Peptides against a protein of PDB entry 7UQJ. Designs and how they scored, part 267

Target 1, 160 residues: chain A of PDB entry 7UQJ
Amino acid sequence: PELYQNFNITPPRGVLFHGPPGTGKTLMARALAASCSSDERKITFFMRKGADILSKWVGEAERQLRLLFEEAKKHQPSIIFFDEIDGLAPVRSSKQEQIHASIVSTLLALMDGMDNRGQVIVIGATNRPDAVDPALRRPGRFDREFYFPLPDVKARFKIL

## One batch from the design tools (peptide; made by RFdiffusion4, then SolubleMPNN)

Design b2_p25_3_s4 (from b2_p25_3, 10 letters changed)
Fold by OpenDDE base, seed 5:
Structure b2_p25_3_s4 (fold): chain B 160 residues (1-160), chain C 160 residues (1-160), chain D 160 residues (1-160), chain A 25 residues (1-25)
Amino acid sequence: as target 1 above (160 residues)
Amino acid sequence: as target 1 above (160 residues)
Amino acid sequence: as target 1 above (160 residues)
Amino acid sequence: DVLEEVDALEDKEYPPIVLPEIKLP
C-alpha cells in the first residue's frame, strides 16, 4: 500500500498478478497484505481460490462472493486475494456454462460496486492472464496488471 | 541442491511444502530451483499441477508422470514441483476411484524408483497435508515436510 | 504501492524488509517494483547490495549513494532497493571504522533529504534487523519494517 | 508491456538478485 502513495498512483480497485506458476504471486499478495497493516491500521486479508469457490460452493458461489465482499467491507481496510482467478472467471466462451457466466457477472458487479474510496483492494492471481475474462481487466476492476517473471535465469545466476 | 550441499544435508527425494494457501510454497520451490542453479550447474525445473495432471491427462496420467520423471532424470540436476499435490494424490479412501489409486501408485513407484544418487528432487506443495496419501509422506518419498505459516500477524506488523 | 493509496496510508520513505535469509525479501522487492509499474507509469527500480557498495566502491561509497539517490530522483517514480543493508549500515559501534560511519551518515542525510512528495521509495533488506543502525529505523527513514518469517522452522527443517 | 519495463530495469546491471539463500532453516 505505502508504495503507491509515494508515487501518487491512484490505487486500483483491482490488481491482477500474472506470470508463470510459482513466481510468487500469492506470496506477494500476502506480503503486500502484511506490508499494508500497521499498529494503527490492521489490514484484513481474505484469500480465496477461484477453483475452490466453483467446486466447494456449487450453486452458492455468487452468494459466497457477495459475503466475501461484504465481510471485506466490514473489516476494511482489507485485501481480497483471489488465487487462480482464471479458475473463477474464465474467459466468457459461447460454451461457458451459465454458472460460470453468473459468477463472473457477480464479480464484475461487486468490483464495480466498490466505492473508489473503499479501503478494499482486490488482487487476482493467475498463471494465464489470457484466460481471465477481459471484462475483469477493464478500468475500475483489475485495471492494473503485474507480471511476475520467472525468477529470471539472470536473477538465478545472480543469486549464485 | 546447492542449499543442501551448503548444509551438508543429503537432499531428500521428496519434500512436502504445506501451509495455508498463499504462503509462498510455489514461490519457494521456484526460488529454491533458482538458488540451486549456477553457471556451472543449471537445474531444470519441472512444474505440474496435481489437478491438471488428473483433468488434462485422463487415462494417460500415469504415462505423463513416467515421462515427467524420465525427462527430469534426463535433464538432471532437476526439480519436479507438484503444485496442489493433494489433487494428484488424495488420501486413499475406500471410495477412491481406481483412477486415483493407480496414479498414486505410479507416483509412489516413481519416487521409490529414484536412485538416491539421482539429482532429481521432488517438491510437492499442498494447502492440505492431511489430504495427501500417507504413503507419499513415508521415508524415501515426501519424507521432509515444510510448513509455510501465514506471514504471521507479527510478520504483518513487522511488514508495517 | 497501489495498496497504500487505497488504504490512505502515508507511504514510508523507507521500508525495512527483515527476516532470515532466503525468505524472499529481494524477490518481494522486485515483485513490488514490477507491481508498481504500469503502462502509464513506469517505476525505475534500483538495486544495490550493501556489501557490494562498500567493497566495489571503496572510497567512493558516499558518492555512489548520492548518485544513486540523484538518479532515482531523476527517474522517479523509483524504488531503491538495498539488499543486505546491514552490510552498508551496520549498527554504529565505537569500534566502527570512520568509513562505515560516514556511509551511514550519508544514507541518513539522503533519506532525510527526500521530500515527502518525492516518488522515491527506499527498501532495505536485511537478515539482521538488529545489525542495522537504529538511526535508519526512525520515522522518516526506514520507519516501516517487514518481517519475512522463515517458511516455518518446521518447513525449513523438513527440506533439510 | 509490463514485461518490457521489467526488462528496462534489467538494462541496468542490477546485481544478481541474490534471492537470499532461502536459508532453509
Scores: peptide ipSAE 0.000, ipTM 0.320, DockQ to the pose 0.069; fails the geometry check

Design b2_p25_4_s1 (from b2_p25_4, 16 letters changed)
Fold by OpenDDE base, seed 3:
Parts: structure tokens; C-alpha cells; sequence
Structure b2_p25_4_s1 (fold): chain B 160 residues (1-160), chain C 160 residues (1-160), chain D 160 residues (1-160), chain A 25 residues (1-25)
């Protein structure tokens, strides 16, 4: 937030972290949250799972998204991290679930309704970027996409 | 790129990430790619493995490097990430493989040929920084070196 | 250092990295050291473990801290990374060890004695932020605190 | 330097405990 203001850079409203599981997407989202914090300016970090929002909040997922964005706005500067956002915002082309379409539309509206001067950053993490609605990937939303590779399988084996 | 220009800092042409395997070098390279992206300015991220370039492109590795740098230049601002760059650019002092020496010389020429105003960043990741040709570690090439420690072995055990 | 000056941001004297073990705190500290390095400006990275300082340097821990900060100052710009800083700077409320209280007071004095224009950054990593003395968490010391989440357990399982 | 310092700052940022507001009211 201050960093972005000091750079005269419009802070990205949303960042999509995508890549295979265990590529540190969640780790990086928290890293962003923390780097933007100072003593003078604590960043509040909110973490939610897309699948947990759908499974726990059947019928209230839209309200929970609104409350999450309101709390993030109240505690500016803030980061909202959605883990497994492909669970929250599946591609609309799946005709089946009207419920998913309304959650996606709510998330779009919440991201569009953030004033560019708002110190709320939204980070979505997914293992399936192709499963995320393209409307979320437009400017002013998840307008930055970050691929997280698997650490080389050889690099993994040397960690074990 | 813009960040570097705004700081009046000459953007490093190259960054060497080194450290034990699974210390998130690849993760960080992508995070860098990502942090430098804006809505107004998408960064194109290219990933290659040094060993894969040598194994798949026996005799064409130089051409593939040229094409990679041309595509990166065409899609500026861009990041080229070389995973396991010690496989691509071994220390020249190993008298054995003329093939490795030519690939290293090609990579040097490509990095030197990048105009300082170019918005192409090259990131090399290695588990063996000592195995990387010292000529690649000179100013205007991989002029920044970043060591990635193993997460403390005690920290690993508490992840299990 | 230069980044902070270019931002007109007073560089944090200290950064506390905390979170579950294996969340990449040590990894991140070295990535920081490296990211602040340029060809024109190599950052010297010093790594120490809090528990190792106490166990190896019984009675000399204060002197070793002073020497560490002097060497870091001599090699500016520099990063001092304390892994497991909860071992070095336990909360003073544990009545037992006068030895720990003197080490904490020495670390406080060393961090306070760093001129804000000094290019020495101190990073403390802990798995137990609540075990770190609150006096270390004040402005001008570890004035930025950074939480490292566990990579989602589901993300771990897909790495196996 | 900045992208790396930003990655490094982003790396610093990994370590901030969100006050995890566990339960929204």
C-alpha cells in the first residue's frame, strides 16, 4: 500500500498465484502481506479457502465474501488470500451450478468496487488457472497472474 | 523494469539464485516475475531447465537460447528463468565438453547484448553456484547472487 | 538499503519472520539478502542460530553478538539473520536465567545503536513469536513481523 | 535489485502473522 503509493504505482487489486500444489503459493501470499507491513503500518492478512467457503457456507458464501471484503477494508492496509480459488470461482461455462455463477459475480463486484486508492490486495491461489473464470483475470481484478512451478522433482528428492 | 527506472537503478540483467534444492529458488523467481507485473504491464515469464536444454536440444541449444531471448525481448517486459543453470553453464575449466563452452559463450553474448533499457530480466537458479561459470557472474550478467538456505533441518522435521 | 532510501522509507532495522517450521523463513531471509544485492552493491549475509549462540558461546554470547554487528557494519550493506531467535531472545518474564536477560539487553542495544542510515538489516526467524521478548518488537528493532503459514496440508500431500 | 528487493520484501512479508481473525463475527 504505502510502497505502491510511494512508487506512484497503482496497487494491483488482485494477483492470481497458480501452479502445481506445494509450489509455495500460500507461502508467497503471506510473504506479500508481510513485506508490505511496517511498525507504522501493519497489514492485516485474511486467508480463506475457496472450497471451504463453498462447503461450509452453502447459501451464505456471497455474504461471507462481502463480510470478508468489508473487514479487509476496515483493517486497511490488508491482504485477502484465497487458497484454491478455482473452488470459489470456477469457469462459468459449466452450465450446472447457478450457485457458482452467483459467487463469481459477487467476487467480481467486490473486486470492481474496490477503489484503486484502497489498500486491499486480493491474492487468489490455484493449481488450475484454466479452471478460474476468465472474467476474474481482467484488469482491476486478478490482473497479475503468477505461475508457481513444481520445484524440480530432483530438488524435491533432495529435500526428503 | 519500471520499478528499476523509477529508482534510477539500472535493472540487473541477471540474477543468480543459489542454494540447496527445494529452497524455493524457482518459487522466488516466479514471485519476482509476478511482483514486477502490473495491470498496465504484464510481465511474460519464460521458464527453461538447463539440463533439459542440453538433453533435448543436443546441437540446437544455442539456437534455442537465441529464440528464447528473442521471444523474451518481443514480449517485454519479460523474465527468463533458468532452472538448474549449472547444467547449462558449467564452469569452463572442465576441459571436456566444447559443447558446454559454446552454450556458455552464447548465453554470455545474449546477456551482454541486452540493452540496459531492455525490460528482460534473466534469473538463473542453481544448487551449485560454484559449478556456474564465473564469467556469468560479472556485472551486466548474473550480477546479483541470491543464496537460498535449506529451511533449517529442524524446521523440515516439524513439517513432517 | 538503497531500495528503502529510494522509497524515502526508513529501512526497518529489524524484521521478525515467524510461522510454523519449514514455512521458508530462512529461505526468505536469504532471498532478502540477495534481492538487496547489486553488482555495484553486494550485500553481506550473516546467519546465526539463537540456540547455537547460547549453546556454543556460554558466557561469550554478548561478545559474539557485538562482533557480529561490528562485522555486519564493516561489510555494509549487510543482513544479519538470526534463525530460531526465540532461543536467543526469550521473553524476559521467565524469571530463571539472568543470562538470557543480558543477551536480550545486548541485542536491544545493538539494534538501537544502529543508525537509521545504516545499511544493516536484522532478520529474526522464529516458530514461536510469542516466545520473543516484546521489547524486540518495538519500532526501530524488529518493527516488522512476518508470518509464514504452513503450506496448506493439501498442498503438501500433492507434493508427495 | 528492486525486483529482488521486492521479492525480498515479499519474502520478508511471508513472515507477518496475520492477526488471523479466525471467525468473522
Amino acid sequence: as target 1 above (160 residues)
Amino acid sequence: as target 1 above (160 residues)
Amino acid sequence: as target 1 above (160 residues)
Amino acid sequence: SEDLEEAAEAAKALANPPEVYTELP
Scores: peptide ipSAE 0.000, ipTM 0.208, DockQ to the pose 0.032; fails the geometry check
Fold by OpenDDE base, seed 1:
Structure b2_p25_4_s1 (fold): chain B 160 residues (1-160), chain C 160 residues (1-160), chain D 160 residues (1-160), chain A 25 residues (1-25)
Amino acid sequence: as target 1 above (160 residues)
Amino acid sequence: as target 1 above (160 residues)
Amino acid sequence: as target 1 above (160 residues)
Amino acid sequence: SEDLEEAAEAAKALANPPEVYTELP
């Protein structure tokens, strides 16, 4: 009898949606949340903008991130969607942003601390994946990346 | 009374995922399997590489394919994912590979023999759809093809 | 206590799939219907071609649309897929087609009359989104648009 | 839209990992 191993494909903890502006990343994340929701299985969708977390909660962004992840864990199954995640987690090598380094470190710790058993998915959306800290793009974090191609210039003008 | 046919969208027996290397075909197939899985409805995902079937089971590849399809049928609903399917089922017109002709014929027979009532989906992934035997790309086999576009060269360099 | 809004993502009433021929719009609509279907939650998929509605039911197309929406509402959750929707709902500014104006007005009224509480999704597919009446592309109708990019010219030649 | 399904399917994959049966090496 051939020994078939059940590989539980551990879902990636985080998915990075990247692509040019207007490629529907936010729409997709919402559609995902809706499609995974049934009448019996409602997925709780948490949406935050990266820049809004910094601007609204200067000096408390780390605490707000912790509360967000706790609430997402409490309302499993859940999706945490970070729109404009490059605004939340800029590359650490940028000289000017010591404040961002603490937020990034907190997000890293929260993603690492998500039990693989949790039905919490983190989706980050960005137009600038190179502006996202490479530490977030490692295995067990945003370890899956989806590129959203530009609709051809003609099609983009029709969505605008 | 207008006969509204309930089109039970009979899932295609076979879907060919094709596109350049690194376009996420394997990731997608895994994602599909997981998405179609619920806590109540677990989809069994079988993964095989085309080249590995030939290299590990020289002279028994046909038997291994039969066993794979039987096991997938036993564990319905199920997905059989062939990664690098061009390595399993090269175009028959290639002079050098009589050995591949038997494997291809077995795979054709297995796909044709799948009862339309079976909850078994076959997904083939390839970087070279032209290297896949055209007989596999006919109705009732890999009759659906999905192209995975290259993320723009800039985005591919970020996934790499 | 931070008010986490459970965004019940109300599915858009209408989604427009647009892109060049052979980009898989019809395939996607079918796959979406299949993916949202479970053994417990079968989605009823209604498919109509825009041109076929006009040609088969000259003078009764409005009645057929009403019956289609009633049947979709009766068999909730359901998807109504209009393939080649530009053939059903051409731009009203076209001088020659007063007959199409009544059909378009009926479709508009049916989409507006869909209770947001209905589990009926309308998907329109077109190769020519500019040939679709702009009134159909407004909020509460086809208010979401998905562009299906051409597979790169090389890949299109392999699907053909 | 392939990206929609890819993403829908990725998110569902994320929500419920399939049991993958592979041959033991």
Scores: peptide ipSAE 0.006, ipTM 0.198, DockQ to the pose 0.044; fails the geometry check
Fold by OpenDDE base, seed 4:
Structure b2_p25_4_s1 (fold): chain B 160 residues (1-160), chain C 160 residues (1-160), chain D 160 residues (1-160), chain A 25 residues (1-25)
Amino acid sequence: as target 1 above (160 residues)
Amino acid sequence: as target 1 above (160 residues)
Amino acid sequence: as target 1 above (160 residues)
Amino acid sequence: SEDLEEAAEAAKALANPPEVYTELP
């Protein structure tokens, strides 16, 4: 609370980490969780993969998302990290589009339903920000986007 | 030179990075690629996802793997990084098991067919080492395994 | 042997990870430890915090550092990771400066006293490389420095 | 050790700051 008050920064509800694969998005999310966690204030880090939400939670994905957000709220301050959040996108079938729409709608509702005072931050990571539902990228959801560039091709070719 | 001689470490043809999600496997693989690369000796880094090999390359996966290894050999020294290599495992259908067996057999043959003198290292990353075909985990393939632990809960709780 | 001979890379005794908080330094150090550990050759990972060396080991810090390096040498190949190594810097008191100078001198001596053949790597992590004693940043000590940049200051402040 | 140096340098390379894009172009 106080640090965010001091910086006049409204704590983002949702942060989208985007950039090419292996630019450290998942690592950064964990590092952020660790860095915001002090001896006095431990942050609980919850991680899910977007593809796992679709594949492992077939028929229960909405319930599992709700449980995740409830558990994160119980263990606040918390970070919910959705790795490969673009993996929530339907594979090409009309039935999967409906399932996706339902899962995304549930995620939207859960992000919208987080009281501004909740010490729960949601981080989504994607290699394809354009494959993330635009509704997730709206204010009050993933309203902050962080591009993890490849080290500049020149810097990469100098490092490489 | 001398330290690797002193370590008696035969350069692995294949390295398996395994450990829980977001332990930095993909980052480390890129990290290795960049750090082996000097101003004089640039390492070419090739990245593929295991799931993409199955899904995007349906019917061409073997050819694409061959092309990948040929391209890596042309641009040696090279690292081939297979992220989510456990995603090469068949989804439970008899047809997918045959396709998987063929893709894995092709990967095995490509790893076995790399001349010991080839400046090509293969890195596989998985969250589920037990879901990786045991044949890939044999000597001359992914014969080195690197466990990316979660920071031990105690270390995590001391870091957190 | 041959690949590393071909890369002409002299193995560092000490690697300094530097960069702003939460850039993944600690995670990377653990990932490195894991990535050097094979089934045949397990790397022992030792972790200490710079602030803990000063605060918990008051009057015994030198002895604890010696014991740490001896234990690392016994369990070689080993990584000694000093998180927050800038936390070895004295808080503003003349007595703490002397204690710091002694602890740093002990660390310098331990790093210098590691035989080139010792399979012990020291990784220091800091958010403030300029707060790390320049003597630690000399050849044969932390002679390799790794900047973990913030996501652009604008990025991190928008994340946070 | 070289693997560590390697992993450390590229940890460096990967730790390059994400540019925050506020507005998608």
Scores: peptide ipSAE 0.005, ipTM 0.259, DockQ to the pose 0.043; fails the geometry check

Design b2_p25_4_s1 (from b2_p25_4, 16 letters changed)
Fold by OpenDDE base, seed 5:
Structure b2_p25_4_s1 (fold): chain B 160 residues (1-160), chain C 160 residues (1-160), chain D 160 residues (1-160), chain A 25 residues (1-25)
Amino acid sequence: as target 1 above (160 residues)
Amino acid sequence: as target 1 above (160 residues)
Amino acid sequence: as target 1 above (160 residues)
Amino acid sequence: SEDLEEAAEAAKALANPPEVYTELP
């Protein structure tokens, strides 16, 4: 949020962190949340795991998403971090259509309904960006994607 | 391996990384793998998710664990990282006794069977250390535990 | 840089990563560089150690800093990471006045001279934020500070 | 060695995420 404000950049509504597992996606999201908190301007960090929203809130996942976004808006500036977002919003496979489709639809609506002036950033982390519903990867949603390479020698070289 | 050798410290057979979700446990494990990889001594990093071993390998979880440890030994020096190890080896709850008990027993036997001369390190990551079977937290297993604190809210403030 | 541009955020000229040694300041800088590199937009990462700038470039440290910033500007978007920045820019102690003062003055001028539109981010890492010249910690310089808590000292020692 | 130290430090940063001002793209 403030990270975005200080740069006169309209904070993207959503950022997708993708890369091989344990490339620091979750860590970066926390670091972002930490970085965005000043003494004057605390960022509230909301973290949810995609699989937890599906498994713990069977039938209430949509409501929990709404409550999460409402709470994030209430405590703005805020970051909503979805770890394993591919677990929350998988590519619409014909076999799991209804429940996943409704959750995806709710998340889409919540992201679309974010005021561009809202100090709420949504960060999704996935090991499988291609497993995330393409509708979430559109402008006004997770329109920005960060690749977290393995700390491969080559990733070191892009760093060097 | 080298991380431990450089300190004249016998590499723990097992290290438990615990702390709140997104404290960088998975990333530390990767970074340890990367840091221990020299040009002369590449560390092979094996990552498995505890829940995946249970869910994807129903009835073969024990075999997959054995194969994982054999492959890690074959490609030593190596790190086996179990993300969400509480999903693999939960505290023995009366309702899930047999399947979890066999997997835990296999993991215990594999960790106990690691030669101290083996350049295989097992890293378990959990958000819930108390949900990990205490038998895994004994000497010769995950006898070393690392707490990953949340980046302090005050740390957040100095960043803004 | 892209991380900042994509959010319409004026990249902080400087971010200070501070925390106990081996809390992962260097890693985060690298992960940031890697994460900011898209296929379309590669971030060039420049790493320098504060002590190396003093020791390897005796009498040319100012020139090397200028060249570093010029090269970073030429290859923007870019990150300049100063590891051990307290070695480069110690608090002005009366005994080390002239050489350190000139290097600090040069770094201050370089950071002040960065166009807010420049896609160059300077990240300084230190174990001792209070050993960094307060002039570097002012708005338009290292105006943002990140605390890297130790993974519990006991955690580090069990890895060690 | 330098690459290893850098990776080890990198490892540690990633383990204990600083509050990183990552501007999101």
Scores: peptide ipSAE 0.000, ipTM 0.311, DockQ to the pose 0.037; fails the geometry check

Design b2_p25_4_s2 (from b2_p25_4, 17 letters changed)
Fold by OpenDDE base, seed 5:
Structure b2_p25_4_s2 (fold): chain B 160 residues (1-160), chain C 160 residues (1-160), chain D 160 residues (1-160), chain A 25 residues (1-25)
Amino acid sequence: as target 1 above (160 residues)
Amino acid sequence: as target 1 above (160 residues)
Amino acid sequence: as target 1 above (160 residues)
Amino acid sequence: MEDLEEAEKAREALENPPERFTLLP
């Protein structure tokens, strides 16, 4: 929110952080949450893991997503960070495909239902952008993508 | 390596990074890999995910772990980073428990077989240190642990 | 720069990283520089230490700051990282206060003179955010702040 | 000794990073 307010930019509804594992996506999301908060504007940072949405919230994943977005709206300006958002991809079972389709559908609806003026930003992190449902990558959803390169061996060497 | 050399500390064979998700464990591991390499000493960074060892390496997980440690030894100084090392813990099935026990046994043997003078460091990251097999947390294995606190809710509020 | 270009976000002029020493501020700045560089866009990373600006650049600190910003502009996209930016704060002498006031005034002018469209980001790191001149923390300067919590001192000392 | 000197050089390189470097992917 503040990132975009300070820039007079309409906050995107969703931002996709992608890149090889351990490129700092989660830390960057936290750091971005950090940067966007000031003494005058406290951001609320909500974090969920894609695999936890499927495994811990079995049968309540949709409700917990709704509650998360409601809580984020109540505590705006806020950031919802979905780590391993590609982990919403089911394990290869038809029943899990149906559960996945329902959870993804709920997330789509929640992202679409955010007023573009809402001080709620959704950040998704993935190691596999191609495993993220293309419907989530459309305008009004995760319509901005950030590649986190491996600090190349050379960038490692100069950060070294 | 260099971090421990600077401290006159014998580099641990294994270091466990633990703490809530998005506390920067993976970035810190990469950052440590980056801090321990120089123009004179190129560190090779190997990364694996605990869940991928079980899912992608089905039937070859032990062989792939052996190859990983051999390659790390060949390219020393090197860091092997296991992200989500608790993901070596099976989903609750007896067959997966046997597969887990075999993979963990292989990892134990590989960590024990590293000469303490080897310029190979193993870093494990987890969100659930209590889900990591206690055998992995013994001296000569992951015998050093680092807690990555959530930036306290207040630090969240200032990072917010 | 690329972070903000990939975001189609006007890059902030300045970002303040603050937190206890060895919380990874410098490393994060380098990792950010690395993550914002791609095969298509090489970021040039410039690093200076606040204490070095006063001690190594005695009598030329203002000129060296100007040259740094000119070089950063010439090599954009670029990041200027000021480590220990609170070290621009003088030791308690009236003469050092005058030198500090001049250097800070120059930095303020350089940050204000950056076109918001410039692909130059300034990152300041400090262990003492309250020791950073409030004029540097205003909109259009270091208007975004990130707190780096201590990884618990024990985690720091073993990562040390 | 070489390991300490190299470690000290690496610490010095971390503490005194090159004033300018291009991060190459």
Scores: peptide ipSAE 0.006, ipTM 0.252, DockQ to the pose 0.065; fails the geometry check
Fold by OpenDDE base, seed 1:
Structure b2_p25_4_s2 (fold): chain B 160 residues (1-160), chain C 160 residues (1-160), chain D 160 residues (1-160), chain A 25 residues (1-25)
Amino acid sequence: as target 1 above (160 residues)
Amino acid sequence: as target 1 above (160 residues)
Amino acid sequence: as target 1 above (160 residues)
Amino acid sequence: MEDLEEAEKAREALENPPERFTLLP
């Protein structure tokens, strides 16, 4: 938060945390949210798992996304964190195409519909940035990406 | 960065990351630094350990702090991260009082001397917030605190 | 743990996280523990500081190590994380030789006594891999090493 | 024991973050 103001950088609507599993993306999102909250301005943090939106809310995922964004807008300033966003917004080439296409389309529309003046930030975390629909990674959506490197990719495939 | 601009919150000069050991304070500071850097605006990240400033720079700790802040100012936008800041700025009641008092006094003066317009953020990380001199936790210094709980559900509701 | 089972990779008995201070070794160990825990397979995470084992358990450090490994074995699948393991297992040439030698010997024996079929992983984190007894870095002990680079000054200037 | 409880709590909360929470600084 602080650095964007100092840097006169327009805060992205969406920030993509990507990097291999267990790099602390989820923890980072939480600590960023905590970091942006003050006694004078409490930040409301919303967390959803991408897979949970698909699995728990079968048939209502779009509605739940809308409700989530509406609640986030109502409780501004707010952060929406999507953990495992690759589960929510898989690349359209995956066989469950139709359900994913509508959910991704809804998320795109919700991110596009956020006025730049809204105090809602969306953070997506993924272990598979290449599995996230490129449409989400465009300007005005997840236009900032943060790589959480494993210290060594070779080492992770050996811990894996 | 983004949230403070959106929230019209004056970015704190100093942010204290506190919480139990291994909650990711140091990684968070690095990832925040990484997150705030862009191709157009590179953020310079300075890292020091509190104990290293005391132990490695015996007799020059004050000078090294001054140099660190000058370098950070020269390479704006920048972040200064003090890992284990409780080791640098212990509560004055500890028996090595004189050396600690001057280093703490120097750090206080450096934080006070940062113009609010400076693109320098100071992040301190501690496992022992109560071991940090309360003078550092005043407005204009480490005036924002982030609790990195062990994500205890109850303590997570207090990071909440 | 889960990843090793999924990848049919024999989990290393010991993993050494090494790299400069604040590279997120401690966080990575926690995040790995969390990422390897599922609803079906809860992983018990044990954390100890190397220096705390020496300082808090003066005269009982060996017993506390044994108890730690027994508890970890009892609560399988489990991770034992030693933060600052260089404080626990300094190179034998350090002047406090006798106390360190017995603790290191106990840790060696405990790691050697872990059957490969045990769902106990030991993670050691150090800022000083060269300060860790080379005997700990042998096969069947900390046989995997993960370098947590500082984001190299170039990669720091790219995270910068 | 305490470190186990803290670590279990750490894990449980890393795994099962609340769906909505208001991060207090």
Scores: peptide ipSAE 0.014, ipTM 0.254, DockQ to the pose 0.034; fails the geometry check
Fold by OpenDDE base, seed 2:
Structure b2_p25_4_s2 (fold): chain B 160 residues (1-160), chain C 160 residues (1-160), chain D 160 residues (1-160), chain A 25 residues (1-25)
Amino acid sequence: as target 1 above (160 residues)
Amino acid sequence: as target 1 above (160 residues)
Amino acid sequence: as target 1 above (160 residues)
Amino acid sequence: MEDLEEAEKAREALENPPERFTLLP
């Protein structure tokens, strides 16, 4: 949050961190949270795992998402980090698709309902950006994407 | 890589990275792999997820582990990184416990079967070190453990 | 540390971690330090911030650097981590340039004075590798550089 | 709550790293 304020950049509502496993997406989100906090302005970091939203909150996932966003709004400036946000993607069962579609729709509505002036940043991390619903990747949602490359194995060799 | 040579430390066969989620365990493993590569000596990095070993390789997990270790041995120097190695821990079903016990036993045997002079390092990452089978944490296996603290400054002082 | 011994790489006296803010340079240094500790061999981690060396130690910075290196030598194996080492770079004031030049010269001398067999590793982290004095980046000093990419440099520029 | 406290502790310690610490294995 503060990182964006210092750069005079209107913070995106949503940032998608994508890249291969172990590229430090979660770490970067935490580091961003830490880097954005000051002694005067503590950032509250909320982390959820996409698979947990589907599996642990069956039937309450929408409510839990709403509560999460309300808590994040209450504790501004805040970061909501969704790890493995592609884990919100439906498994190929029709019933899971409906539940997923509802959860994603709720997330969309929550992201759309954030005031542009809100100090809530949503970071989604995925290893499979193409498995993230395109609706989440639209302007006003996860409209900024950061690819976490594997450290180019070749680039490290050239420095030796 | 270079950092270790000065310390005159016999490299462990297995290193357990443990600590809270997003403490950079996977990133560290990758950074270590890359820091260990030179133009003259490329390190081959193998990554597997503990949950994938259980779920994707049902009935072939042992064979896939053997193949992984053979490939790692063939491509020395190499790192095998097991992310979420606690995901090799049994789900409380008796059948899953048996399959898990077999997979863990295979991993134990593969780690025990590595020559002390082998240029294969095994890194296990977990968020729950207590969920890792104590047999994996014995000398000659994951005999070095590295806590990736959440950067709680106080936790670092209490352990001194 | 142990990971490096297997790779037969002579450890640099100094490693420069460079890359954009929040790329996990500091975390990597800490995790490297943790990764080098054993039950039998604890690594002492010393951290200093480049800006603190200039600001907090005005007139004593050289002495504090010497003491730091002596302490690090006394507590071998050890890591000295200079965060924001580019913060040792002069702000364009002539008086600051002189002070900086002296501090950098002291750091150079301390790094040059380390025995190649010393179990003291110096890690410098910077967001601006080009702001690091080229003299620090020479063989026998920070002669290994590791780029911590932001995921996609292009993605960051499109966001700015 | 617990996740928040852990995240805050994580942050405080990223922000205020000790100048000297021994990393435990």
Scores: peptide ipSAE 0.009, ipTM 0.216, DockQ to the pose 0.035; fails the geometry check

